# Peptides against a protein of PDB entry 9IZ0: the designs that were tried, part 39

Target 1, 345 residues: chain A of PDB entry 9IZ0
Amino acid sequence: ITCLGSNGHTYKQLVKGGNDDLRQDAVMEQVFEQVNGFLRSYRKTSQRNLSMRTYKVIPLALKTGVIEWVQDTIPLGEYLDSAHKVYHPKEWSLSTCRKLIAEKQMEDLETRLKVYDLVCRHYRPVFRHFFLESYADPVQWFTTQTNYARSTAVASVLGHVLGLGDRHGQNILIDKTSGEVIHIDLGIAFEQGKKLPVPECVPFRLTRDVVDGMGITGVEGVFRRCMEFTLETLRREEDSLLSVLEVLRYDPLFSWLISPLRRMKKQKMQLENFNQPESGNITTDASRDPKIQRNNVSGESEAERAILKVRQKLSSTLSVEASVGELIRIAQDPSYLALMFCGWS

## One batch from the design tools (peptide; aimed at target 1 R98 L196)

Design b2_p17_6_s1 (made by RFdiffusion4, then SolubleMPNN; from b2_p17_6, 10 letters changed)
Fold by OpenDDE base, seed 2:
Structure b2_p17_6_s1 (fold): chain B 345 residues (1-345), chain A 17 residues (1-17)
Amino acid sequence: as target 1 above (345 residues)
Amino acid sequence: EELEKLFEELEELRKKL
């Protein structure tokens, strides 16, 4: 839909109808706005304009809401699928790669690593071409690639700290004007991604294509430094961040647990994506809601565990540099990426 | 490597001006 604002500006909005609880997304966007306040307050992060890109979410009902349409964006996965066909037309299709990984999903780690390596040799990174194609001016090319590395660093730290899950290529948008990343579908948080049918084993998405977009330095340039400055800021604001999360313990509408319905949808989507190329058609199938009585006692205990886990991730036991170094190592480790749904791209 | 580091330093300098 298109809405005329009271300011005279026209806003495109996505009306999301269906079984998606937009309240989780709205709450996570509010947490990101608070974190953006912290990033603006400190010199090291404010000087770099470090922020998590946010979008407006207005939940209207349990199954209906309005999402701000982020203009001039493309899903990372949509760009990568098109770019791989253009730059590597003799390599394997995304569907072939997915099939080979799926066929070995129940095998041992050694077998899965061999298949992952084979897929990686037949599906090479291309995301650097996004910047080379989109920006003919060298200054604009360099600025947008820097903005990409910065925004990816902020999203990686926040994604780890808040335990954001379901970070596949369709849930990460690239802003074509700035090169910044925009994370969408935030309803899998606080490590609930580990409860998915394919458990999430990495702290954030740092696949070969995500790194290829950072340019010649890869992770050792702007990205690493911006992760360090972001983590330093979050450690300084630990009590403030935990206070924001404590308010969510008392929100009867916030779910610290992945809903069985959302888990089943993500399971179905994973199974369908094994059998079909990513046609981004979100088909709203209205399956009947079983009245699960949420025992309130389980929600508070899960909130306490989630907050404790955030506190543990902000621990100053290791230096910022050592903590970031370990996160980058784990996020790129083939032993984790080979276990993921799409760890090769 | 050096170019990306140099431009981040140049952007940091530009924001101090």
Scores: peptide ipSAE 0.019, ipTM 0.557, DockQ to the pose 0.013
OpenDDE base, seeds 1, 3, 4, 5: peptide ipSAE 0.018, 0.018, 0.018, 0.018; ipTM 0.557, 0.526, 0.534, 0.487; seeds 1, 3 fail the geometry check

Design b2_p17_6_s2 (made by RFdiffusion4, then SolubleMPNN; from b2_p17_6, 12 letters changed)
Fold by OpenDDE base, seed 3:
Structure b2_p17_6_s2 (fold): chain B 345 residues (1-345), chain A 17 residues (1-17)
Amino acid sequence: as target 1 above (345 residues)
Amino acid sequence: KELEELFKKLEELRKAL
């Protein structure tokens, strides 16, 4: 829809209807605004303008709401597919890579690693070209690539701490003006992605293309340092962050459990990433929900476990540098990336 | 090439910030 604002400007808005509970997205955006408050209050993060880029979500009903249409953005996955065809026209198609990974999904880790390596050799990273082609001015190029590395670092720390899991390329928007990342569709938090039919294995997305966008230093520049400063801020504000999450524990509108509908939607999206969109009206007869044992884990027990897990991730047992170093290592580990639907790009 | 070397120097400067 297009709405006329009180300022006389027209805003495009996405109306989601039917099956998406936008209250989860709205709550997560509120958590990000609180975290952005902490980042603004701490000298090391404030001096670098570190923030999680947010978007407006207005839930209207249980399954209906309005989302801000973020102007001047492109989905990361859309850019990468287009850019790969331009810069590497002799390499494998994205569909070929997806097919090969899918065909080996049920195989052992050794076989999956061999196929992942093969795919990686035939599908090279291209995301550095986004900055090189979009910004003719060297100062704009440097600024936007810096903003990308900074925003990705903040999103990576928050993604780990809040358990957002793998953010696939359609759930990450790139702002073409600032170079910042915008995470959308925040309906899975607090490690609920590990309860999907294909579990999310990485703490955040740090694939070869995500790293290629950081420029020649990759993770060993602005990204690592901005992760460190962000994690240092979150450790300092641990009690404040946990207090925000405790309010959500008692929010009857917040679901600490992934809904069956969201599980089915994510499972379908996972399967559609492997299958070409055949235009078949698959009437999903909702009657064949496999009895994944509804462990009657009360939503309260899941909330308590989630908050405990956030506290554990903010533990000062390891230095900030050691903790960030381990997160970066795990997020880039081929043993995890080979288990993903698209770990190569 | 000159642009890539300039970008490399800028990235080293960015690495110091």
Scores: peptide ipSAE 0.019, ipTM 0.560, DockQ to the pose 0.015
OpenDDE base, seeds 1, 2, 4, 5: peptide ipSAE 0.017, 0.007, 0.017, 0.015; ipTM 0.501, 0.367, 0.461, 0.467

Design b2_p17_6_s3 (made by RFdiffusion4, then SolubleMPNN; from b2_p17_6, 10 letters changed)
Fold by OpenDDE base, seed 1:
Structure b2_p17_6_s3 (fold): chain B 345 residues (1-345), chain A 17 residues (1-17)
Amino acid sequence: as target 1 above (345 residues)
Amino acid sequence: EELEKRFEELERLRREL
């Protein structure tokens, strides 16, 4: 839809209807705005304009709302699929890579690592070309690639601390004007991504293409330091951040658990990416509820556990540098990436 | 070569930001 603002400007808006609870997205965006306040308060983060890019979410009803249309963006996965066909036309298709990883999903780690390495050799990174193609001016290229590395660093720290899941290439937008990342579909948080059919094992998305967009230094330089400055800020504001999360403990509309419906939807989407469209009416007979042991953990006890995990991630037991170093190591570890739905790109 | 030197210098400057 297009709305006329009170300022006389026209805004494109996405009306999202379906099974997604936009209240989860709206709450996470509110948390990001509070964190952006903290990032503006400290010299090391404010002088670099470090922020989590946010978008407006207005939940109107259960499963319906208005989302800000983020202009001049592209999903990371859409760019990468298109660019890979251009720059590496002799390499494997994304569908071939997905199929091979899928066929080995139930195999041991050693087999999955061999398949992951094989896929990586036949699907090379291309995300550097986003910046090279889009910005002919060296200053614009440098600025935009720097903004990308900074924005990715902030999103990586926040994604880890808040346990943000479902970080596939369609849920990460790239702003074509600034190079900043915009995370969308925020309803899998507080490590609920580990409860997906393909569990998320990495703290944030730091695949080869995510790193390739950082230029020749990769993770070493702007990205690492901006992660460090962001984590330093969040550790200083621990009590403030925890106080923001405690407000959500009492929000009856906030779900600390992934809904069974959302889990099933993500399961179906993961499975549909494995099946070529043979036109078969699969009437999903909804009658085989696998006994989801509803551990009757009160929503309060799950909130308390989530907040405790956030506190643990903000612990000063390790230096900022050591903590960031370990996060970067884990996020790039083939032993984790080989377990992911799309860990190669 | 000259583009590579400019790129290295930009990446050095980027490592200072």
Scores: peptide ipSAE 0.020, ipTM 0.538, DockQ to the pose 0.014
OpenDDE base, seeds 2, 3, 4, 5: peptide ipSAE 0.018, 0.023, 0.018, 0.018; ipTM 0.510, 0.560, 0.516, 0.518; seed 3 fails the geometry check

Design b2_p17_6_s4 (made by RFdiffusion4, then SolubleMPNN; from b2_p17_6, 11 letters changed)
Fold by OpenDDE base, seed 3:
Structure b2_p17_6_s4 (fold): chain B 345 residues (1-345), chain A 17 residues (1-17)
Amino acid sequence: as target 1 above (345 residues)
Amino acid sequence: EEKEKLFEELEKLRAEL
């Protein structure tokens, strides 16, 4: 829809209806605003303008709401598919790569690693070209690619700490003006993605194209340091962050459990993604919500486990540098990436 | 080409930011 604001400007808004509980997204955006407050309070993060990019989510009812249409953005996956055809026209199509990975999904890790390596050799990274082609001015190129590495670092730390799942190329927008990443569809948090049929096995998305967008230094430089500064800030604000999450523990609007419907929808999306290019508006007409009596006891137990897991991830047992180093290693490990639906790009 | 070389030099400087 297009709305006229009180300021006389017209805003495009996405109306989600029927089956998406936008309250999850709205709550996660509120957590990000608190985290952005912490990032502004510390010199190392404030000097770099480190923030999680947020968008406005207005839940109107249990399954309906309005989302801000983030202007001047492109989905990462949309850019990568188009750019790969331009820069590597002799390589395999995304559909061919997806098919080969899917055909081996039930095979052993050794076989899956072999097919992943084969796909990687026939589908090379291209995301550096986004910055090279979008910005004629060297200062704009430098600024935007720096903003990309910084915003990706913040999102990666938050993605790990808060257990954000479902971070695929359609759920990551690139702001064409700033180069920053915007994470959308935040309905899977606190490691709930590990409960999916294809469990999420990486702490955050750090695929070859995500790294290629950082330029020649890859993860070594801006990205690593910004992860370290972000994690240092979150460790300092552990009690503040945990207090925010404890408020959510008692929020009846927040679901610590994946609803069976949301699980089925994400299950179907995972299965359909194996068979089709991601461009399909899946209108799932699952109109009948059975009144699942949330066993409050099960929700409280999952909330407690989630908060304990956040505390564990903020533990100072390892240095910030060692913790970030291990996260970067795991996120780039072929043994995990080969298990993903699209771990090669 | 000259733009790309300049960008590679700027990337090395970015590794300090």
Scores: peptide ipSAE 0.039, ipTM 0.702, DockQ to the pose 0.015
OpenDDE base, seeds 1, 2, 4, 5: peptide ipSAE 0.021, 0.022, 0.029, 0.019; ipTM 0.589, 0.609, 0.670, 0.571

Design b2_p17_7 (made by RFdiffusion4)
Pose (drawn by RFdiffusion4):
Structure b2_p17_7 (pose): chain A 304 residues (1-257, 299-345), chain P 17 residues (1-17)
Amino acid sequence: ITCLGSNGHTYKQLVKGGNDDLRQDAVMEQVFEQVNGFLRSYRKTSQRNLSMRTYKVIPLALKTGVIEWVQDTIPLGEYLDSAHKVYHPKEWSLSTCRKLIAEKQMEDLETRLKVYDLVCRHYRPVFRHFFLESYADPVQWFTTQTNYARSTAVASVLGHVLGLGDRHGQNILIDKTSGEVIHIDLGIAFEQGKKLPVPECVPFRLTRDVVDGMGITGVEGVFRRCMEFTLETLRREEDSLLSVLEVLRYDPLFSWLGESEAERAILKVRQKLSSTLSVEASVGELIRIAQDPSYLALMFCGWS
Amino acid sequence: TEELEELAEEHEEILEE
């Protein structure tokens, strides 16, 4: 529902009747805003202008809340389905990949990796072409690319830290003229998903297409640097963060999918921010564990 | 598009379980 504005600008409101965890999304957005404040009160984490982008959430009811449909965007999942067909029509469709993996579900490890390798060899990455031929001449394109790399890196590090759940393309919105990513529908949090009926391996959203969209350079450069600066900044302001997560713990609103998984979850948050391992080594291991095909094969259908 | 929506629904069902 799109309304005009007094200043003359239209605002789009996405109202949902489905039982999306909009209250959890709201408290997560509050945490994200406070994180933006942390990144604001520091030298390195603000020269890059890095921020975990937040979309305003106004949940009138958990089942029937209303959120801000962000200014003109194309969701990642709804995108690169058309781009896949237009750019690579000869290669296989999502139908062949999907249920073919469906045949993979009951198979062993080697079979799962083999079929995944085959399908991934068939479907070359295509998201790299969104930033080309869409935004503008090169300066704006590069600004948008670095904005996407930064925003996705910060969102991914924060999601790994807070154990964010669903990370499909249907839950990722790319801005357009700016390039900052907006994660949507973050109902599953505090390590909720991996422990699904169907298990997962990847800690944060990192497919082949996503790393192809970061540029010619994969996730080694601006992405890693932004991630490691984010990790160090989050560690330096760790006390305030755990204070925020604690106040989340003691209220019965945040979903942690007497004693609760929230305690263990924040302990794992502390471990993830623990200074025992160098931050650079932590970022390196995170990139490896999110990029390796062995982990990616067991994730779920698609996710090429 | 339909294939993707079906896949998403399968995933939502898993989430609901």

Design b2_p17_7_s1 (made by RFdiffusion4, then SolubleMPNN; from b2_p17_7, 9 letters changed)
Fold by OpenDDE base, seed 3:
Structure b2_p17_7_s1 (fold): chain B 345 residues (1-345), chain A 17 residues (1-17)
Amino acid sequence: as target 1 above (345 residues)
Amino acid sequence: SEELKKLEEELRRAREE
């Protein structure tokens, strides 16, 4: 839908029907706005304009709402598929790579590592070309690539701390004007991605293409430093962040657990994404929601576990530099990436 | 090396289907 704002501007809005718990997205956006307040309060983060890019989510009912359509964006996965065909037309298709990884999903780690290496040799990174194509002016190129590395660093720290899942290339938008990343579909949080049919094993998405977009310094430039400053800020504001999450503990509308229906939907989407080229209109028919009696007792215990896990991730036992170093290492480790749905791009 | 070649051949077949 297109809405006319009170300011006279037209806003495109995506109406999600009956199956997506937009309350999860709206709550996570509220957490991001609080974190953006913390990032503005500290000199090291404010001087770099570090923020999590947010979008407006208006839940109209438990499963219906309006999402702001972020203008001038492209899904990372859509850009990468198109660019890979242009820059590497002799390499394997994305569908071929997905099929090969899927077929060997039940094999041992050694076999899966061999498959992952083979896929990586036949599907090279291209995301650096986004900046080279989109920004002919060297100052704009440098600025947008810097904004990308900064926004990716903030999103990576927050994604780890809050345990954001389902961070595939369609759930990460690139702002074509700023180069910043925008994370969408935030309804898999607090490590519930580990309960997916293909468990998420990495703290955040740091695939070869995500790194290629950072330019010649890769992770060792702006990205690492901005992760460090973001984590330093979150450690300082630990009690404030935990207090925000404690409010959610008592929100009966917030789900600390992935719903069985959402798990099944993501399972189907994973299976369909193996068998068909990305025809974007997955109209999943809203079959009858069984009234999942949320046993209130289970929700509170899972909220407590989630908050304890956030506190553990903010622990000062290791330096900020050591903690960020380990997160970057794990996020790039082939032994984890080979287990992912799309760890090569 | 032989296991890798078998895997590459299986993967080649899987690409052609």
Scores: peptide ipSAE 0.018, ipTM 0.587, DockQ to the pose 0.035
OpenDDE base, seeds 1, 2, 4, 5: peptide ipSAE 0.014, 0.000, 0.000, 0.000; ipTM 0.533, 0.213, 0.358, 0.223

Design b2_p17_7_s2 (made by RFdiffusion4, then SolubleMPNN; from b2_p17_7, 8 letters changed)
Fold by OpenDDE base, seed 4:
Structure b2_p17_7_s2 (fold): chain B 345 residues (1-345), chain A 17 residues (1-17)
Amino acid sequence: as target 1 above (345 residues)
Amino acid sequence: SEELKELEEEKKKAIEE
């Protein structure tokens, strides 16, 4: 839909309906706005204009709402699939890579590492070309690449701290004007991504293409420093951040747990993305996995556990530099990336 | 002027890689 704002500007908005809980997205955007307040108040982050890019989510009903459409954006995964065909036309298709990873999903780590390495050798990074192609002017190129590294650093720290899941290339938009990243579909938070059919095991997305977009310095330039400043700010504002999350504990409309329906939808989407033929009766009799002890873990106990995990991630036991160094290491570790749905790009 | 030349050379290196 197109809406005319009270300021006379026309805004495109996406009406999202169906089974997606837009309340989760709206709440996470509110948390990001509060965190952006902390980033603006702290000198080291304010001087660099560090922020999580936000978008407006207006939930109209439990499963229906209006999302502000971010104009002039492209999904990272859409750009990468297109660019890879242009720059590496003799390499493997994304579908071939996905198929090989899927075929080995149930194999041991050693086998999965071999397949991941094989895929990596036949699907090279291309995301540097986004900046090279889109910005003819060297100053615009450098500025947008810097904005990308900065925004990715903020999103990486926040994504880790809040336990954001489902950070695949379609849920990360690139702003074509600024080079900044915009995270969408925030309905998997507080480490609920570990409960997906393919468990998320990285703290944030730092794949080869995500790094390639940072330019020649990769993670050791603007990205690392901006992660450090962001984490330092969040540690300083720990009590303020926890207070914001405690308000959500008492929101009866906020779900700390991934819904069974959302898990099933993500499972189906994962299977479809693997081009597994519709082999028939996978009776999604989600009723019969007997080892999900429905511990009636009250939503309150999961909220408390989630808040405790946020506090643990903000712990000052390690220096900011050591903590960021370990996060970057884990996020790039092939032993984790080989376990992911799309860890190679 | 020097900073622009450095950025042009960095951009050129990034194209050659």
Scores: peptide ipSAE 0.035, ipTM 0.709, DockQ to the pose 0.016
OpenDDE base, seeds 1, 2, 3, 5: peptide ipSAE 0.017, 0.014, 0.016, 0.015; ipTM 0.503, 0.484, 0.476, 0.482

Design b2_p17_7_s3 (made by RFdiffusion4, then SolubleMPNN; from b2_p17_7, 9 letters changed)
Fold by OpenDDE base, seed 1:
Structure b2_p17_7_s3 (fold): chain B 345 residues (1-345), chain A 17 residues (1-17)
Amino acid sequence: as target 1 above (345 residues)
Amino acid sequence: SKELEELRKELEKARRE
């Protein structure tokens, strides 16, 4: 829909109808705005204009809302699939890579690492070309690549601390004007991504293409330093951040658990991305619903566990530099990336 | 089909290395 704003500007809005509760996204965007307040208050983060890019989410009903259309964006995964076909037309298709990873999903770690390495050799990074193609002026190129590294650093720290899951290339937008990342579909938070059929094993997305977009320094420079400054800010504002999350503990509309419907939807999407449409009438006898013992873990007990986990991630037991160093190491570890649905790009 | 079979052969080679 197109709405006329009170300022006389027309805004394109996406009406999302479906089974996804946009209240989860709206709440996470509110948390990001509070964090952006903290980032503006500290000299080290403010001087770098560090922020989590946000978008407006207006929940209208339990399953209906209006999302602000983020103009001049492209999904990271859409760019990467297109660019890979242009720059590496003799390498494997994304479909081929996905099939190989899927066929070996139930194999041991050693086998999965060999498959991941093989896929990586036949699907090389291309995301550096986004900046080279889009920005002919060297100053604009450097500025946008710097903005990308900064925004990715903020999103990586926040994604880890808040336990954001489902960070695939379609849920990460690139702003074509600024080079900044915009995270969407925020309804998998507080480590609920570990409950997906393919568990989230990394703290944030730091795949080879995500790193290739940072330019010749990769993670070493703007990205690492901006992660450090962001984590330093969040550790200082721990009590303020936890107070914002405690308000959600008492919100009867906020779900600390992944909904069974959303879990099933993500399961189907994962399976459909792996299965070619072989026309075989496999009557999937829906009868083997694993009796997930609905341990009636009260939403309150899951909220308390989530808040405790946020507090643990903000612990000052390790230096900021050591903590960021370990997060970067884990996020790039092949032993975790080989377990992901799309860890190679 | 042929591409996937070649890929399976490469994977089987990579398992032996």
Scores: peptide ipSAE 0.016, ipTM 0.531, DockQ to the pose 0.036
OpenDDE base, seeds 2, 3, 4, 5: peptide ipSAE 0.000, 0.012, 0.000, 0.000; ipTM 0.261, 0.353, 0.340, 0.263

Design b2_p17_7_s4 (made by RFdiffusion4, then SolubleMPNN; from b2_p17_7, 10 letters changed)
Fold by OpenDDE base, seed 1:
Structure b2_p17_7_s4 (fold): chain B 345 residues (1-345), chain A 17 residues (1-17)
Amino acid sequence: as target 1 above (345 residues)
Amino acid sequence: SEELRELEKELREAIAA
């Protein structure tokens, strides 16, 4: 829909209906706005204009709402699929790579690592071309690539600390004007991504294409330093951040658990993205719902556990540099990426 | 289908190595 604002500007808005709990998105956007306050107050982050890009979410009902259309954006996954076909037309298709990873999903780690390495050899990174194609002016190129590395660093720290899940290439938008990342579909938070049929094993998305977009310095340049400054800010504001999360503990509308319906929807989407429709009558005997032990872990006990995990991630036991170093290592570790739905790009 | 058979062959060779 297009709405006319009171300021006379027209805003394109996406009406989402269905199983997408836009209240979770709206709550996470409020948390990001608070964190952006902390980033603006701290000298090391404010001097670099570090922020999490936010978008307006207006929940209208339990399953319906209006999302602000972020103009001049592209999903990272859409750009990568398009660019890979242009720059590497003789390499494997994204569908072929997905199929091979899926066929070996139940195999041991050693087999999955061999499959991941093979896929990586036949699907090379291309995301550097986003900046090279879009910005002919060297100053614009450098500025945009710097903005990308900065925004990715902020999103990576926040994504880890808040345990943001479902960080696939369709849930990460790139702003074509600034090069900044915009994270969408925030309904998997507080490590609920580990409860997906394909568990999330990485703290944030730092795949080969995400790194290729950082240019010649990769993770060792602007990205690492901006992660360090962001984590230093969040550690300083730990009590403030935890106080914001404690308010959510008592929000009866906030679900600390992934809904069974959303889990089933994500499972179906994962299966549909793996299965080309071979016409085989798989009688899905829908009857063996594995007894997900309804551990009646009250929503309160899950909230308490989530807040405790946030506190643990903000612990000053390790230096900021050591903590960021370990996060970058884990996020790039083939042993984790080989377990992911799409760890190669 | 031929591309997939070559892929399955390369995958078997890579797993066997």
Scores: peptide ipSAE 0.028, ipTM 0.691, DockQ to the pose 0.037
OpenDDE base, seeds 2, 3, 4, 5: peptide ipSAE 0.000, 0.000, 0.018, 0.021; ipTM 0.200, 0.261, 0.565, 0.489

Design b2_p17_8 (made by RFdiffusion4)
Pose (drawn by RFdiffusion4):
Structure b2_p17_8 (pose): chain A 304 residues (1-257, 299-345), chain P 17 residues (1-17)
Amino acid sequence: ITCLGSNGHTYKQLVKGGNDDLRQDAVMEQVFEQVNGFLRSYRKTSQRNLSMRTYKVIPLALKTGVIEWVQDTIPLGEYLDSAHKVYHPKEWSLSTCRKLIAEKQMEDLETRLKVYDLVCRHYRPVFRHFFLESYADPVQWFTTQTNYARSTAVASVLGHVLGLGDRHGQNILIDKTSGEVIHIDLGIAFEQGKKLPVPECVPFRLTRDVVDGMGITGVEGVFRRCMEFTLETLRREEDSLLSVLEVLRYDPLFSWLGESEAERAILKVRQKLSSTLSVEASVGELIRIAQDPSYLALMFCGWS
Amino acid sequence: SLEELAELRLEKLEAEA
């Protein structure tokens, strides 16, 4: 539902009747805003202008809340389905991949990796072409690319820290003229998903297409640097963060999918921010664990 | 079964779409 504005600007409101965890999304957005404040009160984490982008959430009811449909965007999942067909029509469709992996579900490890390797060989990455031929001449394109890399890196590090759940393309919105990513529908949090009926391996969203969209350079450069600066900044302001997560723990609103998984979850948050390992080594291991095909094969259908 | 659960998850994603 799109309404005009007194200043003359239209605002789009996405109202949902489905039982999306909009209250959890709201409190997560509050944490994200406070993180933007942390990144604001520091030298390195603000020269890059890095921020975990937040979309305003106004949940009138958990089942029937209303959120701000962000200014003109194309979701990642709804995108690069058309781009896949237009750019690579000869290669296999999502239908062949999907249920072919469906045949993979009951198979062993080697079979799962083999079929995944085959399908991934068939479907070359295509998201790299969104930033080309869409935005503008090169300066704006590069600004948009670095904005996407930064925003996705910060969102990914924060999601791994807070154990964010679903990370399909249906839950990712790319801005357009700016390039900052907006994660949507973050209902599953505090390590909720891996432990699904169907298990996962990847801690944060990192497919082949996503790393192809970061530019010619994969996730080694601006992405890693932004991630590591985010990790160090989050560690330096760790006390305030755990304070925020504690106040989330004591209220019966945040979903942590007496004693609760929230305690263990924040302990894992502390471990993830623990200074025992160097931050650079932590970012390196995170990139490896999110990029390796062995982990990616077991994730789920698609996710090429 | 695991296969049936994977299919139900897929249908859930499609419904969410």

